# Ledger of designs, part 142: peptides against a protein of PDB entry 7Q4I

Target 1, 281 residues: chain A of PDB entry 7Q4I
Amino acid sequence: HENSTIAERLYSEVRVLCWIMTNPSNHQKKARHVKRTWGKRCNKLIFMSSAKDDELDAVALPVGEGRNNLWGKTKEAYKYIYEHHINDADWFLKADDDTYTIVENMRYMLYPYSPETPVYFGCKFKPYVKQGYMSGGAGYVLSREAVRRFVVEALPNPKLCKSDNSGAEDVEIGKCLQNVNVLAGDSRDSNGRGRFFPFVPEHHLIPSHTDKKFWYWQYIFYKTDEGLDCCSDNAISFHYVSPNQMYVLDYLIYHLRPYGIINTPDALPNKLAVGELMPEI

## One batch from the design tools (peptide; made by RFdiffusion4, then SolubleMPNN)

Design b2_p21_4_s3 (from b2_p21_4, 9 letters changed)
Fold by OpenDDE base, seed 3:
Structure b2_p21_4_s3 (fold): chain B 281 residues (1-281), chain A 21 residues (1-21)
Amino acid sequence: as target 1 above (281 residues)
Amino acid sequence: SSKEIYEKAEKLAEEIDKLYS
């Protein structure tokens, strides 16, 4: 038997809408596997596409397909969320159809924060945006206030937010959010370990002979170690996760247990006031 | 630049998936 009382409490108190970036060619190949694994643990799950799919619960956004339209799709996705779902959740996660997310760990990170605080979290990168921006692949989560500011204040103003649909999606939203004073939060745990990861677990956990010149080390906002110390015990996301790997991760995280080892959760931190952030480590 | 990086990572992920398929 498993005690899920705290997880159930957080499911109620820290409501998360997850929207998945996908396309019609990936509805069956990738997106359905998100729905069958980690996506079922979101309070609301929506697939943002260019075509409707009633089985998947996919929305047809008024955007073209292709890598050059990701920014356009992100803008339309958040417009759709603001119009139809802004009160259905407290936090709004963007993920790709090959992102895996441990939603309970995300709720734990978000618990102390007010959804009325203009903040967003993810894997923070340093270039292009002064406060940093969140890696698109790792997924990023906006507070309700951050969504409001993005849609109502940033998007209508070409001086604050790029009007065309070109550019790096994660960089462009990062610029827009900075321009409306949405804070790029620190998603690291109390030990300074990362929670959002732009690659598969293998690439983070195994000290690769990655060339010290690998771009990732120049892009990360916070210094991180390689190996088992790379990642929080409460890690939230991984990217480039295949459909098969999603089922493996679901099994390993939620089903497989070492007999006789009972994990006692840490106490919940105190809630912060509106506009207050956790101290940076 | 960021786009090119992600494109390379996607290609690598696809190659890995093919190895395990």
Scores: peptide ipSAE 0.026, ipTM 0.673, DockQ to the pose 0.073
Fold by OpenDDE base, seed 1:
Structure b2_p21_4_s3 (fold): chain B 281 residues (1-281), chain A 21 residues (1-21)
Amino acid sequence: as target 1 above (281 residues)
Amino acid sequence: SSKEIYEKAEKLAEEIDKLYS
């Protein structure tokens, strides 16, 4: 038996729409497995594609396929969300079809924040954008106000937001959001450990897995360590998770329990005012 | 660019996944 009372409360109070970046070739291979695992814990789940799929609940966006169109797809996805779903949630998560997300941990992180605060969270990178930008693969979550500002204020203005569909998707949205004063939040826990990860758990958990010259160490906005101290006990996302690994993670996180060990959750923090952020660590 | 970096990372991840398949 499990006590999910706090998780159920957060499910109601911190409503999350998850949109999944996918393509028609990945509907069956990848996206379906998101729907069958962590995606079922979103308040609303939408797959953003170039072709409709009624079984998957995939939307056909008016964009071409290929990596050169990822920025175009992100713009159209948020336009679609704003038009049809802006009131269906408080927070709007972008994830890839190979991203795994612990939605309860995301709700815990988001709980103190107002959806009317212009903020977004993810794995923050430091290059190209002064305040930083969120890694595309790790997934990033926008407040309702951030979505409004992005779609209504940024997208229509070529001086604020790139009008063509080329460029690095995560960098381009980061530039647009900065230009409309959407804040790049700090997603780290109270111990300074990260919650959004652009790689699989193994790559973060194993010390010296990567060369110190690996680009990631130059891109991370906040200092991070390798090993068990790399990651929050309340980690939110991992990237490059295979379909099989999604089921393994789903089992390990939600079903497998060490008998006789009971985890008591920390008390929820106080809610912040509109525009207020958690103190810097 | 971030795109080029992710493309390299994706290829590496795919190669690693193949080792476990």
Scores: peptide ipSAE 0.024, ipTM 0.638, DockQ to the pose 0.074
Fold by OpenDDE base, seed 4:
Structure b2_p21_4_s3 (fold): chain B 281 residues (1-281), chain A 21 residues (1-21)
Amino acid sequence: as target 1 above (281 residues)
Amino acid sequence: SSKEIYEKAEKLAEEIDKLYS
């Protein structure tokens, strides 16, 4: 027997629209498995593609396929969300079709923030953007106000936002958001542990698998360690998760329990005013 | 480029996955 009272409350109070970056070749191979696992815990789930799929709830965006078009797809996805879904949620998550997300942990992180605060969260990287930008693979979540500013203020202005569809999508959206004063939030927990991860759990949890010269250590905005202290107990996302691993993670997180161990949730933090951020940790 | 870095990261992630398979 589970007590889900707090999770149910947060589901209603912290509404999340999840949009999944995918393509027609991955609808059956990857995206379907997101829909059957963690995606069912979003308040709204949309797959952003170049072809419509009524079984998947995929939208055909007016963009080409390939890695060089990811920025174009991201722009069109948020335009579509703003036109059709801006009032359907308070927060808007981008994830890949191989990202796994614990949506309850994301709602817990977002709970104190107003959706009218121009802020977004994810795995913060330091290069290219002064305030940092959020890793595309780890997934990133925009407030409703951040989406409004991105679509209405940034996208129409080539001086604020790149008009071409080329470039790293996460860097380009990070530049656009900075240019309209959307804040790059801190997603770390109260112990300074990360919540959004651009790799699989094994890569973060097991030390010494990466060379000390691995680019990731130069890209992370906040210093983090490898091993068991790498990751929050309330971690939100992992990337490069295979379809099979999605079902394994769903079982381990939501079904498998050690008998006699009961987790008591921490008290919810106080709500912040519009424009207010949590203190840096 | 960031793209090249992610491509390298994907390859590394695949290699790690193979080590644990």
Scores: peptide ipSAE 0.022, ipTM 0.619, DockQ to the pose 0.095
Fold by OpenDDE base, seed 2:
Structure b2_p21_4_s3 (fold): chain B 281 residues (1-281), chain A 21 residues (1-21)
Amino acid sequence: as target 1 above (281 residues)
Amino acid sequence: SSKEIYEKAEKLAEEIDKLYS
């Protein structure tokens, strides 16, 4: 028996539209498994592709396929969302078809923020963009105002946003958002632990024999530790999660319980005013 | 490029998975 009262409250008060980056070759192989696992916990779930799929609820965007078209897909996806779905949610998550997301933990992080605050969250990287940008693979979430500014103010202006479809998707959206004063938020918990992760849990939790020269340590915006202290107890996302691992994670997070351990959720923080951010940690 | 970095990360992730399998 579970008490989901707070989660149900947040489901109604912190509405999340999740859009999944996919392609026709991955509809059955990957995207279907997102729909059958964590995607069910979004208020709205849309698969953004180059081909329509009625079984998946995939949208055919007017873009080509391939890694060189990811930025094009992101632009068209947010244009589609703005045109058809801007009032269906308060927050708009981009994830890949191999990203796993604990949506309840994302709602908890987002709860104090106004969706009219121009802000977005994710795994913040420091290169290329002064305020930082959010890692594409870890997934990133825009406020409604951030989507509006991106689509209405940034995209139509080649001086603010790259007009061609080439480049790193996450860097390019990061540049565009900075140019329209959308803030790159801090997604860390009160202990300074990350919530969005660009790799599988194992790669973050296990003190890896990762060479200290591994690029990740040079890219992270905030200092992080390896091991158990790497990750918030309220972690939001992991990347490179296989279809089978999604079902394992669903079981471990939502079904498996250690008998006799009862978790009491922390009190919700106070809501912030429009334009206000949480204090720096 | 960031694209090349992610491609390296994907390969590394696969290699790590092989080491822990």
Scores: peptide ipSAE 0.021, ipTM 0.606, DockQ to the pose 0.096

Design b2_p21_4_s4 (from b2_p21_4, 10 letters changed)
Fold by OpenDDE base, seed 1:
Structure b2_p21_4_s4 (fold): chain B 281 residues (1-281), chain A 21 residues (1-21)
Amino acid sequence: as target 1 above (281 residues)
Amino acid sequence: KSEEIYKKAEELAEEIDKEYA
């Protein structure tokens, strides 16, 4: 018997709407596996596509397909969320259809923050945006106030937010959010370990898997190490997770238990005031 | 650079998936 009392409390107090970036060709190949694994742990799960799929619960956004339209799809997704779902959650996660997310760990990270604080979290990158921006593949989560500012204040103003649908999705939303004073939060744990990861666990956990000249080390906002110290014990997301690996991760995280080992969760931190952030480590 | 980065990482992920298939 698992004691899920704290997880159940956080499910109620830290409501998360997850929207999944997908396309019609990936509904069956990728997106349905998100729905069958980690997506079921969101308070609300929506698939953002160019075609409707009632089985998947996919929305047809008024955008074209292709990599050149990812920014367009993100803008329309958040418009749709703001119009139809802004009160259905406190936090709004973007993930790809090959992102795996441990939603309980995300709720734990978000618990102290007010959803009225203009903040967003993810894997922070340093280029192009002064405060940094969050990696698109690792997934990023906006507060309700951040969504409001993005949709109401940033998107209507071409000086604040790019009107064209071209460009790097994660960089463009990062610019828009900075321009409306949405803060790029620190998602690291109390030990300074990352929680959002733009690659599979193997690429972060195995030392020397990447060349020291690999772009990632130049892009990360916070210094991180390779190996077991790369990643929080409360890691939130990994990217490039295959459909099969989603089921493996779901089994390993939620079903497989070492007999006789009981993990006691840390106490919840104190709640922050509106506009207050956790101290940077 | 970010688009090239994601493309390379997707290609790498696809290669890894092929190795596990």
Scores: peptide ipSAE 0.020, ipTM 0.585, DockQ to the pose 0.093
Fold by OpenDDE base, seed 3:
Structure b2_p21_4_s4 (fold): chain B 281 residues (1-281), chain A 21 residues (1-21)
Amino acid sequence: as target 1 above (281 residues)
Amino acid sequence: KSEEIYKKAEELAEEIDKEYA
C-alpha cells in the first residue's frame, strides 16, 4: 500500500486543468491513450480538437486542422477555458497528444506559487522573446491570472497578440504573454535540473544522441547537462512519447517499485506572496 | 525555422520508433 496523503493534498490544493492539443485523426490513435494514462491524474482533462468526441470529452474549436493552425487552436482553446473553466482549476496545462506528464511533480513545482501571480512554466527557450518562451512540445502551464491576461488583455489587441492563426504556436503565445507582463518562470529544481523536456527521455538521458550543433543547445534558456544529471528526480514532462511508451512510462513511474526502497518526499517549500517568484538558480 | 525544427524532431522520433518496431 502506497501512502498518497501528500499527493492527495496537492491534488486538492494545486488544481490543474490539462488541455490536450489534438485533431480528429488522432482521437483514437493518440488522444485516448493520454486519457487512459497520465491525463486521468489531472483535476480536469479536455481535448481540444476541430471535431467533437463525447468519448474523449473533446471540444470542437472553430479552427481548421494542420500545423499552420496550431496557434489558432491555442487561442481558441484558452478562450474556451476562460469562458467555461477558469474557476475549475488554479493552473492550466497545455500538452500535445504525444506529451507525457507526471502531474504530481508539476503540482510540487507549482505549490509555492499563487495562481493569481501572472506566471507560466515549461521548457524555456531563449530566441524570439526577450524573457524567453516555453517549448510547445514539452507542454507549458499558465496560472489562472496568466490565462486571464492572455484572453482578456492580449488576444483582443493586435499590437499585443498576433491576430492571424499562422506562426509557431509556442513563440506566438510567448510574445503575447510577455506583452501583458506574464512572467516566464524558472521550472528547474533546486539543483538546477530541468523538469519539462521537449523530447523523449532517451534523447535527454543518453549522451551523444544529439550533435553538439543540434539546435536545442542554442535554443535552451538555461544551460543543462546531458546524461542522468540532465533531468530532475521530479521531472514533469516528455514529448514525442508514443501511445505504447505512455503505458510503459505509466507502469515504470506508478507501478514498478524496487523492493525495500522507500522514497521520503522533501518538505514542501513556503508559499510565496502574490507576484513573488522563487529565486533563479 | 521553428516549424522546420519540430518537423525534424518528429521525423527523428518516427525513425526511432521504426528501429524499435
Scores: peptide ipSAE 0.021, ipTM 0.572, DockQ to the pose 0.074; fails the geometry check
Fold by OpenDDE base, seed 4:
Structure b2_p21_4_s4 (fold): chain B 281 residues (1-281), chain A 21 residues (1-21)
Amino acid sequence: as target 1 above (281 residues)
Amino acid sequence: KSEEIYKKAEELAEEIDKEYA
């Protein structure tokens, strides 16, 4: 018998709306597999597209398709969320249709924070934005206050937020959020291990796959090690996860257990005041 | 540079997928 009492409590107390970046060509190929796996563990799941799909619960945003329009799609997605769903959750996750997310681990990380704190979390990168920005592929999560500031304060002001739809989506939202004093949080665990990953588990767990000249090592905000110490035991996300790998990960994480090993959850940390952050490690 | 980096990351992901396929 599995004891899910703490996970059920966090599902109620740490409400997460997940929006998935997708396009019409990926509705059946990728997005439906998110809906059938990790997306079912969100409090609300919305697919942001350029075409409506009633089976998927996809929204047609007023944007074009292609990589050059990802920033436009992100702006329209958060506008849509603010208009229709700002009170449906406390936290608002962006993920791609090839991102896998362990939502329970994200709720655990978010538990101490107030959703009225202007903060967001993800895999923090150091270039282009002084406080850093969160990698688009690893997924990133905004507090309710961060969404409000982004949509109401940043987006209407071309001096604070880029009006054009061009540019790197994650860099541009990072600039906008910094300009309205939304803090780029530290998502590392108490041991300094990362939780959001811009690649598949194999890439992070196996050091020999990357040349020391690989761009990632110049982009990471916090120093990280490779191998088994790369990743938190409470890791939240991985990117470039194929549809088949999503089902494998669902089985491995939620069903497969070594007999006789009982995982006891750590005690929940104390809740922080509004505007308070966990100490950086 | 950021777009080139994402493109390289996607290429790397595709290579990894090919190695594990």
Scores: peptide ipSAE 0.022, ipTM 0.588, DockQ to the pose 0.096; fails the geometry check
Fold by OpenDDE base, seed 2:
Structure b2_p21_4_s4 (fold): chain B 281 residues (1-281), chain A 21 residues (1-21)
Amino acid sequence: as target 1 above (281 residues)
Amino acid sequence: KSEEIYKKAEELAEEIDKEYA
């Protein structure tokens, strides 16, 4: 027997629309497994594609397929969300069809923030954008105000936001958001541990799994450790999660319990005013 | 560079998937 009372409260108070970046070739291979696992815990789940799929609830965006169109797909996805769904949620998560997300942990992180605060969260990288940008693969979440600013203020202005569809989607949205004063938030927990991860748990949890010369250590905005201290107990996302691993993670996180160990959740923090951020750790 | 980074990470993920297959 589980007590989900706090999770149910956060489900109602911290409404999350999840949009999944996918393509027609991955609807059955990857995206359907997101829908069958963690995507069910979003308040709204939309698959953004180039083809409609009624079984998946996929939207056909007016974009081509391929890696060079990811920025175009991101722009059209947020335009679609703003036009049809801006009031359906408070927060708007982008994830890939191989990203796994613990939505309850995301709601916990977001709880103190106003959705009218121009902020977004994810795995913050330091290159190319002064305030940093959020890794595309780890997934990133925009406040409702951040979506409004992106779609209404940034996208229509070629000086603020790249009009063509080329470039790294995560860098380009990061530039656009900075140009409209959307803040790149700190997603770390109170111990300074990360919550959004651009790789599978194994790559972060195993000490010395990556060479010290690995690009990730040059890209991370905040210092991070390897091993168990790498990752928050309330981690939010992992990337490069295979369809089979999504079911494994669902079982491990939501079903598997060590008998006799009861986790008592921490008290919720105080809500912040509009425009207020949590203090940096 | 970011595209190359993601490619390398995808390759690494594929290698891990092969090790678990």
Scores: peptide ipSAE 0.022, ipTM 0.571, DockQ to the pose 0.074

Design b2_p21_5_s1 (from b2_p21_5, 7 letters changed)
Fold by OpenDDE base, seed 3:
Structure b2_p21_5_s1 (fold): chain B 281 residues (1-281), chain A 21 residues (1-21)
Amino acid sequence: as target 1 above (281 residues)
Amino acid sequence: SKEEEDFKKVEEQTKKLLEES
């Protein structure tokens, strides 16, 4: 039997609502596989779509479909969360229907932070936004206060937040959040290793897999290496994960064990005061 | 816009990466 006492404690103390960006054509193809794998480890799981699906627990947002509507869908998703679910969790994760997330590792990262601190985490990119913004594909997590500021302070003001539904979803929310003093946190572990990844593990773990001219190397906010040292032992997310790969990852992470190797978790850090961040590395 | 052009580049390079994997 596994000892899950710490994980159970964090499940209770670091409550996470996960909302999944999807569309009606992907309910069966992709979204249901999120629900059957990592999504079951969220405290609350909601699929944000343009059509209702009671089996999936999908919400029909008042938005059109297509890549040009992703920003519109994100705005409506957080409005929906604020109206119906703001007290159901402490942290609010956006993920795509092809993002895989290790929720326990996210709870570990978030544990020291107050949900009343205006902060969000993800894979930080440097262009367009002074403090950086979080990659949409890698998924990003907002504190309860960050959601409040986004919905109540930013969205109603066209000077703070783009009223049109066009634009890059992750850049636009990043601009809005900066404009209401929501801090772009550092999600790296104590060794400086990343936790949120905009690609599958293969693309990060294999050295020289991408050309140095690949956009990712120009966009990353923090310097990172490739290979086995690319990624935290407590990595949180990967993107472009196929439905089949989700089940493989679930098996590898939660079921497959090397006999005789027992992982002892590090002690939990001290909790931070409201407004306090961990020191940047 | 410059931003739109940059995003098109991101999409094309990402697509190529995914097709090669």
Scores: peptide ipSAE 0.474, ipTM 0.916, DockQ to the pose 0.877
Fold by OpenDDE base, seed 2:
Structure b2_p21_5_s1 (fold): chain B 281 residues (1-281), chain A 21 residues (1-21)
Amino acid sequence: as target 1 above (281 residues)
Amino acid sequence: SKEEEDFKKVEEQTKKLLEES
């Protein structure tokens, strides 16, 4: 039998609303598999689309489909969340319909932070935004205060936030959040290992899987290594996960156990004051 | 694989962004 007492505590104390970026063509092909795997571990799960789907619990946002509308969809998604769900959670995760997330590990990372602290987390990239921005594919999580500032302070002001729907979604939200003093947090563990990953585990875990000239090494905000030391034991997300691989990951993470190995979780850190961040590593 | 195709697409898009910056 598994002891989930601490995970149950964190489920109650660190409430996460997950919204999934999807489209009508992916409701059955991809989004349904998120709902049947990791999405069930969110406190609330919403699929943001251009069409309603009652089986999926998809919301029809007033946006067009296509890659050029991803920024528009993100703006409308957070507007919808702010209007209908801002008090339903403490933290608000954006993920794609091919992102896999270990929600318990995200709650562990978020536990010390106040949801009233203007902060967000993800896989931090260094270009385009001075403080960095979070990779869209790896998923990123905003505090309640970050959502408030984004929707109420940034979105209505064209000088702070891009009014059109064009551009790279993750870069544009990163610019908007910086302009309203939402901090780009450090999601690394105490060993300096990353938790949010913009690719499948295989691409990060295999040494020399990528060329040294691969763009990722120029984009990462924090220095990281390849191989087993690439990734936290408490990793949060991976991207480009196929529907079939979501079920594989669910089995490997939540069911498959090496007999005789007992994992004792580390003690929870002290809670931070409002506006306080964890010390730099 | 489909994952490899998506990876290549992101790589190509990122290269274009780097060239435009």
Scores: peptide ipSAE 0.022, ipTM 0.620, DockQ to the pose 0.088; fails the geometry check
Fold by OpenDDE base, seed 5:
Structure b2_p21_5_s1 (fold): chain B 281 residues (1-281), chain A 21 residues (1-21)
Amino acid sequence: as target 1 above (281 residues)
Amino acid sequence: SKEEEDFKKVEEQTKKLLEES
């Protein structure tokens, strides 16, 4: 027996459209497993590809394949969303086909924010963009207003947004969003622990798993620790999750329970006004 | 560019991490 009353409320009040970055070679290998696991908990799920797939519900965007076209695919994906789906959700998540997301935890984080606030969230990195940018692999979520500003104000202006399809996808969208005054939010919990992660849990939870010279420690915007204190109890995403691990995570998070331990959810925070952010920790 | 070089470094280090796990 499970009580999901609060989760059901948030499902209705904090509507999330998830779009998955994929390609035709990964439709069956990876994307299908997203659809069969965490993707089913989105209010709407769309796979953005270069080829249509009716079984997957994949959209063929007018872009080529390859790493040099990821930025192009992101631009076309958000154009497609704005044209067809801007009113279908309040928040718009980008994830990769090897990203795992706990959508309920994302709704909890987003609950106090207005979708009319120009803000986006993810794993914030500090290089290249003054306010920071969100890791592409960890996934990032834009408010409806952020999507509007990106598509209507940024994309049509080459001075605000790169017209070429080359470049690091996450850096380029970060530059564009900054140029239209979309705020790079703080996704950390009340204890200062991160919620979006660019690696699997093992790489974050195990102390000294990586050398201090590892790029992640130089890129992370906020100070972070290793071990159990690395990650929020309400973590949202992990990256480089294999198809098999997606099913394992689904089982561990939604089915496996230690008998006799009952978690009581924290009270929902007060809603913020339009343009207001949560106070810094 | 410096950004492109840094990106390659990120990819290489990430690949190594994933291979060692």
Scores: peptide ipSAE 0.488, ipTM 0.920, DockQ to the pose 0.882
Fold by OpenDDE base, seed 4:
Structure b2_p21_5_s1 (fold): chain B 281 residues (1-281), chain A 21 residues (1-21)
Amino acid sequence: as target 1 above (281 residues)
Amino acid sequence: SKEEEDFKKVEEQTKKLLEES
């Protein structure tokens, strides 16, 4: 017996559209496994590709494939969302076809915020963008207002947003969003633990897994630890998750339970006014 | 550009990490 009353409430009150970055070669290899696991917990799930796939619900965007076109695909994806789906959700998550997301934990983080607040969340990195930008691989979530500002105000202006399709996708959207005063939020929990992760749990949970010269330690915006204290109990995402690992994570998170241990959720915080952010810790 | 060089470095180090996992 499970009590999902709060999760069901948040599903209705914090509506999330998830769009998945994919390509035709990954429709069967990766994307379908997202659809069969964590993607089913989104209010709406769309796969953004260069080819249509009716079984997957993939959209063919007018972009080429390859890493050099990821920024182009992101621009077209959000244009498509704004045109067709801006009222279908309150929040708009970008994830890769090898990102795993605990959508309930994301709804919990987003609950106090107004979707009319120009804000976005993810794993915040410090280089290139003054306020920071969100890691592409960890996934990032925009408010409805953030999407509006990105598509309507930033994209049409070459001075605010890069017109060509080259560059690091996450850096480029971060620059555009900063230029239209979309705030880079703090996704850490009340204990200062991260929620969005650009690697698999193993890489974050094991102390000294990476050398101190590893880029991640220079890129992370907030101070972070390794080991069990690396990650929130309400973590939201992990990256480089294989298709098989997605099913394992689904089982471990949603089915496997230690008998006799009952998890009681914390009380929901108060809702914030439009434009208000949670205090930084 | 410096950004492009950094991006290549990030990709290379990430690839190495994934290969060692």
Scores: peptide ipSAE 0.438, ipTM 0.908, DockQ to the pose 0.878

